Peptides against a protein of PDB entry 5IXI. Designs and how they scored, part 95

Target 1, 141 residues: chain A of PDB entry 5IXI
Amino acid sequence: TPLLDASSLEYLFAQGQYDLVKCLAPIRDPKTEQDGHDIENECLGMAVLAISHYAMMKKMQLPELPKDISYKRYIPETLNKSIRQRNLLTRMRINNVFKDFLKEFNNKTICDSSVSTHDLKVKYLATLETLTKHYGAEIFE

## One batch from the design tools (peptide; made by RFdiffusion4, then SolubleMPNN)

Design b2_p23_3_s2 (from b2_p23_3, 13 letters changed)
Fold by OpenDDE base, seed 2:
Formats: sequence, C-alpha cells, structure tokens
Structure b2_p23_3_s2 (fold): chain B 141 residues (1-141), chain A 23 residues (1-23)
Amino acid sequence: as target 1 above (141 residues)
Amino acid sequence: SMEKFEEDYKKLHEKYTKKLLEM
C-alpha cells in the first residue's frame, strides 16, 4: 500500500464516504447469511469512524452532536432501507447499540489510543476496501 | 498509536456487534 500524503488521504476519505453511502462503491455480495451480517456490522463500524472523525474535526464532544445522531447518513443507502424495513424493536435496539458503541469508542478508544483523524481515515479506507467489490484496488495495491 | 487503535477498535467492534447478533 502506497503512502498517501495528507491532502490525498483527505480527498480519498471524503470521496469514499460519499461513494459508500450513495452505493457508487457497492458493498460486496455476501457469501453466506453470516457474511451478510458481518458486512452490515462493518458498515455500522464505519459509521462510528465517520461520525467520530466529524466530531474530532469540529472539536465537538458527543453530547454536542445532534440529539438524533445515527448511522443512517453514514451507511449504504441500500442497507439503510433494509434496516428501516425491520420491526420497530429491532430498529430501536440497533440504534441503542450503535449509540453505545459510538459513546464508548469516543470516551475510551480515542482517548486511550490517542487516535488522530489521520488514523480514522486510514482505518475507514482500509475497511472500505474490504467491504466493496472493486474500490481501492488501484490505490491499495 | 495506530496499532493500539486497531486492537481496541477490533475488540470494541466485536463487543457491540455481538450485541447486535443477540437481537
């Protein structure tokens, strides 16, 4: 994997988020039902990364984020639609688990690991490569 | 460090994805 300068990384991270959400970089086809769950879980994880990156860039604490902050704008639209079709209890649970994940990640992991926005971008793009069919192949060869 | 971040994130991700599976 070639080393990317800060500007290039910033561009790729922004573009990657857009491509993932808009399904311009489609997630790979699941091989099994479990694989499908793994893919969804990775997407939710990427949402945590993206929101945390946003908060860090804005120098905001989690309580300062919108009260209705959620994964919805940070996951593939197709996945978001799928989740919306699930029953209310399931959606509530997903939301609660996600919020707890986000909270603990920011209150513990970021602080404990001294995570930078650079690190988040790298992790995001690396994960994006594993989730999508062809994205990043030319960049992370 | 990036390495510690990766490990911490992995553990945390596993923790909460397991909670999702319990749903």
Scores: peptide ipSAE 0.496, ipTM 0.903, DockQ to the pose 0.791
Fold by OpenDDE base, seed 5:
Structure b2_p23_3_s2 (fold): chain B 141 residues (1-141), chain A 23 residues (1-23)
Amino acid sequence: as target 1 above (141 residues)
Amino acid sequence: SMEKFEEDYKKLHEKYTKKLLEM
């Protein structure tokens, strides 16, 4: 695994977010139905990481974020389209679970582990590498 | 710190993904 300096990590993290959302780095094809769920869950987790990183960079607490904050603009557009096609109850459940996940992550994990923005970038990029077909292989190989 | 974060995140991620499946 190559050592990345702060500037390189910052660039890769920003570009990685853009590429994931815009599907320039497409997510891998699911092997099974359960694998498909796992992929979606990883994407939701990455949204939590990205939003938390944003909040930390802006020195904002979670309650200070807009009330309509959601995963929608932090996940692949293809996944967002898929979720929008699901029934209202399912979409509500996804929203509720995501908001609870985001809340507990910020109130517990970040505080308990003294998580830094550096740690979030590393975790995001590592997850991105496992989630996409060939993106970021050189970063953690 | 990073190792602790990885462990905590994994547990939390599993908790809420499981909750999503149960709803």
Scores: peptide ipSAE 0.494, ipTM 0.903, DockQ to the pose 0.746
Fold by OpenDDE base, seed 3:
Structure b2_p23_3_s2 (fold): chain B 141 residues (1-141), chain A 23 residues (1-23)
Amino acid sequence: as target 1 above (141 residues)
Amino acid sequence: SMEKFEEDYKKLHEKYTKKLLEM
């Protein structure tokens, strides 16, 4: 349960997104190769959360979102650069998996569980805290 | 609820994480 009121949560969510993407809140160093993959996967998951939150705030359905809405603008710039250096097939697969993830999340989880924008912000910030080196405002009880 | 959301998200995240590992 977050310690923050709605206004504070909104502020930290916005700031957290900016800090993550701009690497002002740098992601932690991987301890193993698998840990590195886990970090990347968590970042992609955070992109799903952020995009879904955006869609909900704009009252847009997933098919109505612009085609340029992808993980690229919602993950750390360092990770984005790393992905761009991978071969075309790998990048295509990442895109496809991400799109499927986003689609299923919106069609099932959001609809079936009645997920709110509040829930998305909480999950995002909680995940951000686990991924970053020094991001620890202890915003949760 | 938040608890149900966390559970659903975790399962879904794991599902697609597995797909990424298969690449």
Scores: peptide ipSAE 0.503, ipTM 0.905, DockQ to the pose 0.774
Fold by OpenDDE base, seed 4:
Structure b2_p23_3_s2 (fold): chain B 141 residues (1-141), chain A 23 residues (1-23)
Amino acid sequence: as target 1 above (141 residues)
Amino acid sequence: SMEKFEEDYKKLHEKYTKKLLEM
């Protein structure tokens, strides 16, 4: 497995986010209903990683983040459309769980694990590889 | 460390995934 320099990692991370959201790197087809839920939850996790990376780069704490920061802009557009079609209660639950996840991740994991922006990029790209049909197949091989 | 981050993230992700399933 080749070692990625900082510049290459930054480029791949930026491209990966764009490709995931724009569905240029489409998520894999679910094998079962449970697999579908797992994929969605992984996407929400990736949104947490992406937002946390954004906050760290901007040197912002969670309360300082713009109110429009949501998982909606950090997940595949197809998934976002799917979620928007669900009933209000479901959407509220997803939003609440996501907010709690993001909060705990930043208040605990970031500090407790001494996480860097580098670590977030690596984790994001590694997760992207597992979720998409063809993206990043050789990045971590 | 990266290893601790991976472990913490996994546990946290599973925690909130479970919450979604329970709702």
Scores: peptide ipSAE 0.502, ipTM 0.904, DockQ to the pose 0.756

Design b2_p23_3_s3 (from b2_p23_3, 14 letters changed)
Fold by OpenDDE base, seed 3:
Structure b2_p23_3_s3 (fold): chain B 141 residues (1-141), chain A 23 residues (1-23)
Amino acid sequence: as target 1 above (141 residues)
Amino acid sequence: SMEEFDKKYEELHKKYLQKLLEM
């Protein structure tokens, strides 16, 4: 469980997003090819969490989110550059899968009020800790 | 609860992970 109060959690959540995207908290090196895929998928999952948190804070329903909402601003810049190097079809598929993930996540968790912003922050930071070498070790006991 | 949320999130994440692997 987190060792942080609400204010500390809010701060670390904001800082964690910035550090992840700007690669100040670099993601761990993959041990295998599959591990590399897992890291990428976890980053995309974190983008879903971050966007959902944003939507909740803005009191926006999923259909009200801008159509240009994507993972691009919510994943490490290095990963974003890597994805941009892939062919158009692959990038389109990634976008579609991501949007479907975001949609289903919001419909099954956010819309039924089963998830709070607190839950999203905790899950985000916990995931961030698993993706980085030493970041977040002090956040959870 | 947080545990319930974790379980639900992991299930969804696993579902879409599979879709990404099929690309």
Scores: peptide ipSAE 0.415, ipTM 0.872, DockQ to the pose 0.635
Fold by OpenDDE base, seed 5:
Formats: sequence, structure tokens, C-alpha cells
Structure b2_p23_3_s3 (fold): chain B 141 residues (1-141), chain A 23 residues (1-23)
Amino acid sequence: as target 1 above (141 residues)
Amino acid sequence: SMEEFDKKYEELHKKYLQKLLEM
């Protein structure tokens, strides 16, 4: 695994977020229905990481984040389109579960400073590697 | 450590993954 300095990691993290959302780094095709759910859940997890990183960089606590914060800007546009096609009840449940996930993650890791922005970038990029077809293949072995 | 963070994240991710599967 190549050694990444702070500047390289910062660039790759920023570019990775953009490429994922804009589908320039397309997510892999699901092999089964369960695999499809796993892919969606990984994307939602990455949204938690990205939002938490944003909050840390702005030195904001979770309660200070906008109430309307959601996963929509932090997941692939194709997935967001798919979710919008689901019924209202399902969309509400997804939103609630995501907000609970974000809250508990923040309380158990971010608030006690047990996690650094460096850790979030590494975890994000590692997940991106497993989720996409060819993106980031040279970052992690 | 990164290893500890990874473990915590995976535990939480699995917990809420289960809730999403119940939709």
C-alpha cells in the first residue's frame, strides 16, 4: 500500500466525494437483492462519514447542523433517484434511520475526539474502493 | 487507534443496517 501524505489524502478524499456523487466513479452492479441493499447501506455509511468530516472541519457539534441535513447530497445521484421513486413511508424510514445513525456515530466517536479527520478520510476512501468498479485500486491493497 | 475506530464504525453500521433491512 502506497504511503499517502496529508496533502495527497486531502485531495483524494475531496475528489472521491465528487466522483461518487456525480457517478464518475460508478458503484458496482448488485449481484443479488441483498447485495443491492448492502451497496445502499455502504453509501449511507459514507454519507455519515462525509457529514461528520464536514462538521469537524467547521468545528460544529451535531446539534448545530441544519435540521434538514440529509444523505441526498452525499450519495450517488443514481441511488438518490432510486430512493425518490420509493413510497413516502419508506423514504421517511430511511431518513429516520440515517439521522439516528449519524447521531449515534457522532456521539460515540466525534464528540469525544476519538476519531480524527484523517481517520474519516481513510475509512471513506477504503469504502469507496470496495464499492466502486475500479476507483482507488492503487490506494489500498 | 484506526483499528479501534474501524471496529466501532462497523458495529454501528451493522446495527443500523439491520434497521434498514426491516423496511
Scores: peptide ipSAE 0.414, ipTM 0.872, DockQ to the pose 0.652
Fold by OpenDDE base, seed 4:
Structure b2_p23_3_s3 (fold): chain B 141 residues (1-141), chain A 23 residues (1-23)
Amino acid sequence: as target 1 above (141 residues)
Amino acid sequence: SMEEFDKKYEELHKKYLQKLLEM
């Protein structure tokens, strides 16, 4: 369970997003090629969490979200640069998979009252601790 | 392959959703 009150959690969630994207909390070094792929997937998953949280806070469903919403603004800048260097087909595939992932997730978060913005913040911060080199706030027990 | 990507992200989706629902 989280140790933080609502205000503290909101602050840490906002700060965590900023730190991740700006690489102030850099992602950990991959141990293997597969580990690198897993890290990338987790980052994309965190983008889904962040976007879903945004949508819920704005009381918007996925079809109402701005068309320019993409993982690009919600993942580490270093990872985004890496993805941009890949071939067009790969980038298209990543985009398509992400859109499908986001769509399904939003249908189960915005339309499903079982998931709250609080839950999204907790999951995001918990994942952030596992992905980054030095981010370990021990927010939960 | 694209199918492999789909499976991986679907698994990740299920993982996140499961963890969220079990909180």
Scores: peptide ipSAE 0.264, ipTM 0.757, DockQ to the pose 0.088
Fold by OpenDDE base, seed 2:
Structure b2_p23_3_s3 (fold): chain B 141 residues (1-141), chain A 23 residues (1-23)
Amino acid sequence: as target 1 above (141 residues)
Amino acid sequence: SMEEFDKKYEELHKKYLQKLLEM
């Protein structure tokens, strides 16, 4: 496995986010309904990572983030469209769970400085590789 | 460490995944 320097990691992280959201790196096809839910959950997790990274880079705490912060801009557009088709109650629940996830994640990892932006990028890219069909195999082999 | 972070993340991920699955 090749070692990535800081600049390369930053580039790959930025590109990976873009590729995921724009579906240029499409998520793998689910094998079962449960697998589909797992994939969606992983995407939401990646949104937590991405938002947390953003907050750290901007030196902002969660309360300083926009009140309407959500996963919408950080998940594949296809998944976002799928979620939008679900009923209002379900969407509200997803949003609430996501916000709670983000809050607890930040409280337990970011606020105590136990996690660096480097760690977030690595975790994001590693997860991206597992979710997508062809992305990043050469990086984490 | 990165390993500790991974474990913590996975635990939280599982916790909230379960909540999502209940929907």
Scores: peptide ipSAE 0.413, ipTM 0.872, DockQ to the pose 0.691

Design b2_p23_3_s4 (from b2_p23_3, 12 letters changed)
Fold by OpenDDE base, seed 1:
Structure b2_p23_3_s4 (fold): chain B 141 residues (1-141), chain A 23 residues (1-23)
Amino acid sequence: as target 1 above (141 residues)
Amino acid sequence: SMAKFEEKYKELHKKYLEKLLEM
């Protein structure tokens, strides 16, 4: 349970997104190659949370979102640059998997109203704390 | 690999769904 009121939570959620994308809250160093992939996948998951929150706030279903919506604006810039350096086929696969993830997440959580915007913010910030080196400490109980 | 990524996708999806529902 968060120790923050709605207003404070909204502020920290917005700031957390900015810090993650701008690498002001740098992600932890990978311990292995597999750990590096896990971190990447976690970042993509964070993007799903952020986009889903955006969609809910705008009262839009995923099909109503711009067709060019992608993880690119919702992951660390360093990771985005890394992905852009990969071959075209790999980039296409990542994009497709992300879109599938977003759709499935939306269908199983957002569409049936099982998840609130509050829940998304809490999950995002909690994940951000575990993903980054020194971000956050006493936001949640 | 792509296969590992797809596996992680499923795990991550399940993880987030469960955590969100438990909150």
Scores: peptide ipSAE 0.213, ipTM 0.731, DockQ to the pose 0.088
Fold by OpenDDE base, seed 4:
Structure b2_p23_3_s4 (fold): chain B 141 residues (1-141), chain A 23 residues (1-23)
Amino acid sequence: as target 1 above (141 residues)
Amino acid sequence: SMAKFEEKYKELHKKYLEKLLEM
């Protein structure tokens, strides 16, 4: 595994977020229906990582975050469009589960300082590589 | 540590993954 300096990691993390959301690094095709669900869940998990990183960089706790922060701006646009096409109940459930996930993650990792911004970037990029068709980073094996 | 973070994230992800699968 190659060693990345702080500047390189910061750059790759920023670029990776942009590429994922804008579908420049498209998510892989699902092999099965269950695989499709797994892909969506991984994207939502990545949104938690991205938002948590944002909060840490802004020195904000979750209750201090803007009310409009959700997964919508942190997942692939194609997936966001897909979710918006689902019925209201499904969308509400997804939103509630995501909020609970984000809240608990923040309380158990960010608030107790057990996770650093470095850790979040590494996990994000590693997940991105496994999730996308072609990202070109291949930083983590 | 990174290992501790990975464990916590994995546990939480699994916990809420199960909820999402019920959607």
Scores: peptide ipSAE 0.370, ipTM 0.852, DockQ to the pose 0.661
Fold by OpenDDE base, seed 2:
Structure b2_p23_3_s4 (fold): chain B 141 residues (1-141), chain A 23 residues (1-23)
Amino acid sequence: as target 1 above (141 residues)
Amino acid sequence: SMAKFEEKYKELHKKYLEKLLEM
């Protein structure tokens, strides 16, 4: 894996987010039901990373984020559609768990300055590579 | 460090992953 400079990393991170959400970098096909759940969970995790990065860049704390902050704009559109088709109770649970995940992540990593925006971008892109079929192959070759 | 971040993220991810599986 080549060492990326700051500008290149910023570009790739921005493009990667767009590609994931717009399904231009399609997620890999699940091999099992459990694998499908793992993929969804990774997507939700990536949403936490993306939102946390946004918050850090805007120098805002979680309480300052909109009340309607959600994973919806930070996951693949296909996955978002799938979740919207699930029953209300399930959607509520997903929302609550996500919010709790985001809160605890920020409290234990962002607030104590143990994580930088650089780290978030690297983790995001690394996860994106493992999650998608062919994304990043040319970059890391 | 990046390694420490990875460990924390993995721990939290696992914690909340289990909650998601209970849904």
Scores: peptide ipSAE 0.370, ipTM 0.851, DockQ to the pose 0.682
Fold by OpenDDE base, seed 5:
Structure b2_p23_3_s4 (fold): chain B 141 residues (1-141), chain A 23 residues (1-23)
Amino acid sequence: as target 1 above (141 residues)
Amino acid sequence: SMAKFEEKYKELHKKYLEKLLEM
């Protein structure tokens, strides 16, 4: 909803990713166990957005990305530590679901040019606002 | 364009959210 020029949006998107991953903008505390799962799912979704944006900016398709690409560098470090404490089978399942999500998202939105880098930035920042305590609230408020 | 993207993203997110809940 806010009117941001291209340069401002680019800066906010880059800074937002860094702040989220480094926990400089910590995610909100879950109110329930289900809320905690929802937060994790949103973080994984944001990782899909970030990776897709990276691919678009580099003008490469998803199959051209390294096969070992993971959500680990695109989610909060605290969440990554939490996931690493889970059993191997659960971690493998999370990895598989994430990769499937990324592939299908790429095929249905990125590859057919239905989504622009602008759209990805806006969606990322809007989601970031809902996940963090008070980060960037003035942007979409 | 944004509305179309939001709809597609929400659909896919919901689809894979359900898979994550099974773990």
Scores: peptide ipSAE 0.368, ipTM 0.852, DockQ to the pose 0.667

Design b2_p23_4_s1 (from b2_p23_4, 12 letters changed)
Fold by OpenDDE base, seed 4:
Order: C-alpha cells, then structure tokens, then sequence
Structure b2_p23_4_s1 (fold): chain B 141 residues (1-141), chain A 23 residues (1-23)
C-alpha cells in the first residue's frame, strides 16, 4: 500500500469529495432493499464527515454553522435528486435524522478531541471505498 | 477511558449503522 503523507491525504480527500458528489465515483448497486437504505444512510454519514471536517478547519462550533446546513451539497447528486422526489414527510424525516446525527457526532466524537481532521479524512476515504463501485482500488490495495 | 473508547469504537463503525439506529 502506498504511503499517504499529509499533503497527499489532503489532495485525495478533496478529490474524493468531488468525485462522490459529482458521481465520478458512482455508488455501488444495492444488493437488496435494505442494502439500498444502508447505502443512502452511509452517504448521509459522508456528509456528516465532510461538514465536521469543514467546521474543524474553520474552528467553528456547530451552533456557528449556517442554520440551513444540509446534506444536499455533500451527497451524490443522483441521490440528492432521488430524495427530492420523495414526499414531504419522508424528506422531513431524513432532514431531522441527519441534523440529529450531525449534532451527536460533533458533541460526542469531535468535541472530546478523540478525532482529528486527519482521522476524518482517513475515514472519509475508507468509507468512500466501500460505498462506490471502483474507488480506492489503486490506493488501498 | 471507557467513555472515550466507546466514542472511538462508534467512529470506526460504518456510519450507516448509526443512522439506522435513528430511524
């Protein structure tokens, strides 16, 4: 496996975010209905990681983030379109769950200083590998 | 500490598992 220094990791993290959102690294096909739901939730989790990383880099607390913070800019565009087509109640539920998880993640995992920006980048890229069809094969094999 | 270990363990799990517990 290749050695990832800080600069390389930063580059890969930025590129990975772009590839996920723009579907250049397409998410894998669901094997079952439950698997599809898991994939969606993991994508929402990727948004949590990305937002948390952003907040840490800007030295911002969650209350200082924009009130309209959302997963929409941090998930695959195809998934975002799919969610927008769902009924209002479903979308509200997704929004609430996301916000609750984001809050919990930051309060319990980030704020206890157990997780660094480096850790977030590593988890993001590792998760991206599991989420997508082909991403990470060259990097993590 | 036990609490810190639990938080780290949660971080290392797939995020989807945590999301599934919310709904």
Amino acid sequence: as target 1 above (141 residues)
Amino acid sequence: SEELEKFRERFNRPISEEMLRKY
Scores: peptide ipSAE 0.089, ipTM 0.676, DockQ to the pose 0.100
Fold by OpenDDE base, seed 5:
Structure b2_p23_4_s1 (fold): chain B 141 residues (1-141), chain A 23 residues (1-23)
Amino acid sequence: as target 1 above (141 residues)
Amino acid sequence: SEELEKFRERFNRPISEEMLRKY
């Protein structure tokens, strides 16, 4: 397995985001109903990581982010389609939970702790391994 | 990868656990 230097991580992180959203790295099948809910929450968490990384790279604070910031472009398209088919109350709950967690993550994890963009890329790739079927087998070897 | 595993220790908790607290 090649060394994961800064340049390699940058490439893998960018490619991983694209593969997850475009379903080139399909998410694993849920074993139970609760497992399915956990997978969805992890995908929403991946969106938080991606957005936070973007904000850090652009040196933007949360108030400077677009008011209509959403998880939609940062989760698998199959999951996004599933969520859009749910009723309004469910979609509102998901949106509220996501926005609350995004705010909390940026305040407590990004601002209060010494988390870097490098750390976010590592967490993203590590989580991607658990969510997908066989993605990055040689990388995580 | 041993390199990736070392950095994973800081973020061992699944993100889903944090999301579940919001539901």
Scores: peptide ipSAE 0.083, ipTM 0.684, DockQ to the pose 0.083
Fold by OpenDDE base, seed 3:
Structure b2_p23_4_s1 (fold): chain B 141 residues (1-141), chain A 23 residues (1-23)
Amino acid sequence: as target 1 above (141 residues)
Amino acid sequence: SEELEKFRERFNRPISEEMLRKY
């Protein structure tokens, strides 16, 4: 992992979020069916990181977040469309798992482990590199 | 302290592994 100063990290984090959602940094092709599921789960994890970072920056506790907060606007648009096409029970399951994970992440990983916004940016960008086809190539030039 | 270390370890590993356990 390259060493980035705070300003560069902030810029890359913001741009990375945009690129992921808008599919400008497209996710990699799955090698297997299980790999495809792993990619989706990592994308949902990216949403948790992004939302948690947002909450920390706004000095918001979990109950203060919008009640309709979800992964919708924090995952690739293509994946969001795919999830919307799944049946209601599946979508409900995904939503519940996501919200539970978000809650656990904030209560345990962030609060108990004293994770900083800096750590979240690093984790986000590192994960983004593993998820996308060629994102790392631009950063390490 | 043990719980803290567990969550730190969880943070550093792929998120997909944690999500899979919840399904």
Scores: peptide ipSAE 0.084, ipTM 0.669, DockQ to the pose 0.102
Fold by OpenDDE base, seed 1:
Structure b2_p23_4_s1 (fold): chain B 141 residues (1-141), chain A 23 residues (1-23)
Amino acid sequence: as target 1 above (141 residues)
Amino acid sequence: SEELEKFRERFNRPISEEMLRKY
């Protein structure tokens, strides 16, 4: 595994977000229904990481973030489309869980644990590698 | 603190494990 400098990490993080959202790095095939749900949760988690990184870079606290903040622009477009087709109760549940997790993550993990933007990039890329089929094989070996 | 360490450890685990506790 090569050592990534700050510039390389920044590039890979940006490209990784694009590849995930645009489904250029397709998520792995679920083995079971539960595995499929786990994959969706990981994707929502990726959104939390991306948003948290954005907030940190902008030096914003959670109350300063837009009230309409959502996972929609940070998850695979195919998944976003799927979620939009689900019933209101399900969509409300997903939204609530996401917002609650985002709040908890920022309060307890970002602030209290002093996680850096560097750590978030590493976590994002590492998770991306586990979520996708062949992405990052040349980087994470 | 113990709580801080728990969150740090959780950060290294799959995010889905944390999400599943809320779903």
Scores: peptide ipSAE 0.085, ipTM 0.673, DockQ to the pose 0.103

Design b2_p23_4_s2 (from b2_p23_4, 13 letters changed)
Fold by OpenDDE base, seed 5:
Structure b2_p23_4_s2 (fold): chain B 141 residues (1-141), chain A 23 residues (1-23)
Amino acid sequence: as target 1 above (141 residues)
Amino acid sequence: DEFLKKFRESFNKPISQEMLAKY
């Protein structure tokens, strides 16, 4: 039997998004430069999950989302500030890769209904537990 | 794109059975 019921899962998913973005659940410190890149990728992945969940709840596909859809509101504010300080080419690359993957994820997963909103919440919270310093321990201990 | 490849690889990592048991 699952530890959390549906309503509790919904609540924790919403709270987890807020905690991640507002850095109330701070992301773990990188051990190396490569680890730092991995952490950033995980954060961008969290944005994909959050946006996809939103789209599914609204029964919208990506073409129906705002043209300026971005990771900016769905990643830690500290990371967003860091990215904004990088050079134009780097920012463009991050934006393009994110958009390309979001389209890919939507076409192969969301549009085909291979993943449910429940699955997205589970993956989000599981990733949040490994990505942040103490959030997971607070939830499951 | 190597960046996209790495991102996809990271995103598609499976969730451990231990974590799945919590949900």
Scores: peptide ipSAE 0.406, ipTM 0.877, DockQ to the pose 0.560
Fold by OpenDDE base, seed 4:
Structure b2_p23_4_s2 (fold): chain B 141 residues (1-141), chain A 23 residues (1-23)
Amino acid sequence: as target 1 above (141 residues)
Amino acid sequence: DEFLKKFRESFNKPISQEMLAKY
């Protein structure tokens, strides 16, 4: 039996997206270089979840999404700024990996499996709890 | 691609049962 009803979950998901991007729920500090990479991957994963949720809510298939779909507006602004400061090859690789995975996720997971918008919200909020410093502490206790 | 592999592995990590029980 879940603790949150559908309305509460929807609200928390929306607020969580805003707080993550605007850094109102700041991401945790990396302990090592590898930890930093893991944090970035988690943030990019959050973008995949957010975009996929949006697409599902709008009844859009992946080919119907903008060709220039990007993680940029779905990750913390601080991380976006950091990525923009990296060399061209690194930025290209991040873009390519993100697009490739987004395609993979939508084709194999969203379209072919039983993943629902509910599942996406749950994964988003669960990741948000572990990724950020303090957000949702009173709710996830 | 190693970056894609690492990203996929990170993304596919399971959610704890404790968290799942909340939703």
Scores: peptide ipSAE 0.398, ipTM 0.876, DockQ to the pose 0.610
Fold by OpenDDE base, seed 3:
Structure b2_p23_4_s2 (fold): chain B 141 residues (1-141), chain A 23 residues (1-23)
Amino acid sequence: as target 1 above (141 residues)
Amino acid sequence: DEFLKKFRESFNKPISQEMLAKY
């Protein structure tokens, strides 16, 4: 049986989003260059989960989402600053990959109702635990 | 796209049974 009930899960999901973006739950230091890439991908994945959850709660499809939808407000502010400092081609590639995957996730998973808002919250918090240094130390023991 | 491939692989990593037991 799950350790957390539905209300606790909802609370932690909301707080976790804030803590990740505001760097109150700082992401772990990369052990290698490849680990650094993995960390960035995990952060971008968190943005996909957060946006998808938002869309599902608002009952919106991708075409109905704001045209300027981006990962920028859903990743750690430190990472966002880092990405902004990279060259145009790199930033374009990151943006394209993110948008392509968001479309893929929406069309092939969300639209088929194979993933629920509960699943998104679980995936988000599980990733947050492995991604950050000390997040949920009192709960994730 | 190799970046998309790597992103997809990372995103689709399974959650451990230990973590699944928490939620």
Scores: peptide ipSAE 0.404, ipTM 0.877, DockQ to the pose 0.640
Fold by OpenDDE base, seed 1:
Structure b2_p23_4_s2 (fold): chain B 141 residues (1-141), chain A 23 residues (1-23)
Amino acid sequence: as target 1 above (141 residues)
Amino acid sequence: DEFLKKFRESFNKPISQEMLAKY
């Protein structure tokens, strides 16, 4: 029997998204420059999960989503501000990588129905725990 | 793209069983 029922999982997923974006659950400190890049990638991954979950809940294919959809509203605000301060080429690369992967994820996973909304929530929360400083310790430890 | 490759690799890492047991 899972620790969390469907309703509890939905609640924690919603709360987790809010906490991540608003930096109420701050991301862990990078140990190295490369670790910093890894953390950014993890945050972008969280955006993929959140967007995919949204699309699935709305029964909407990615091509039907607004063309301006991006990671910006789904990553920590501090990271979003940091990215905005980077040079144009860097920002373009981040945008392109994200969009390319989002399409890939949609084609290979979402469209194939190999992943459910439940799976997305679980992966999101699990990643959130490892990405942030002691998030959910009072519940999961 | 190397950045895409690294991103994909990171994203596809499996979740530990102990973590999954919490849900």
Scores: peptide ipSAE 0.400, ipTM 0.875, DockQ to the pose 0.568

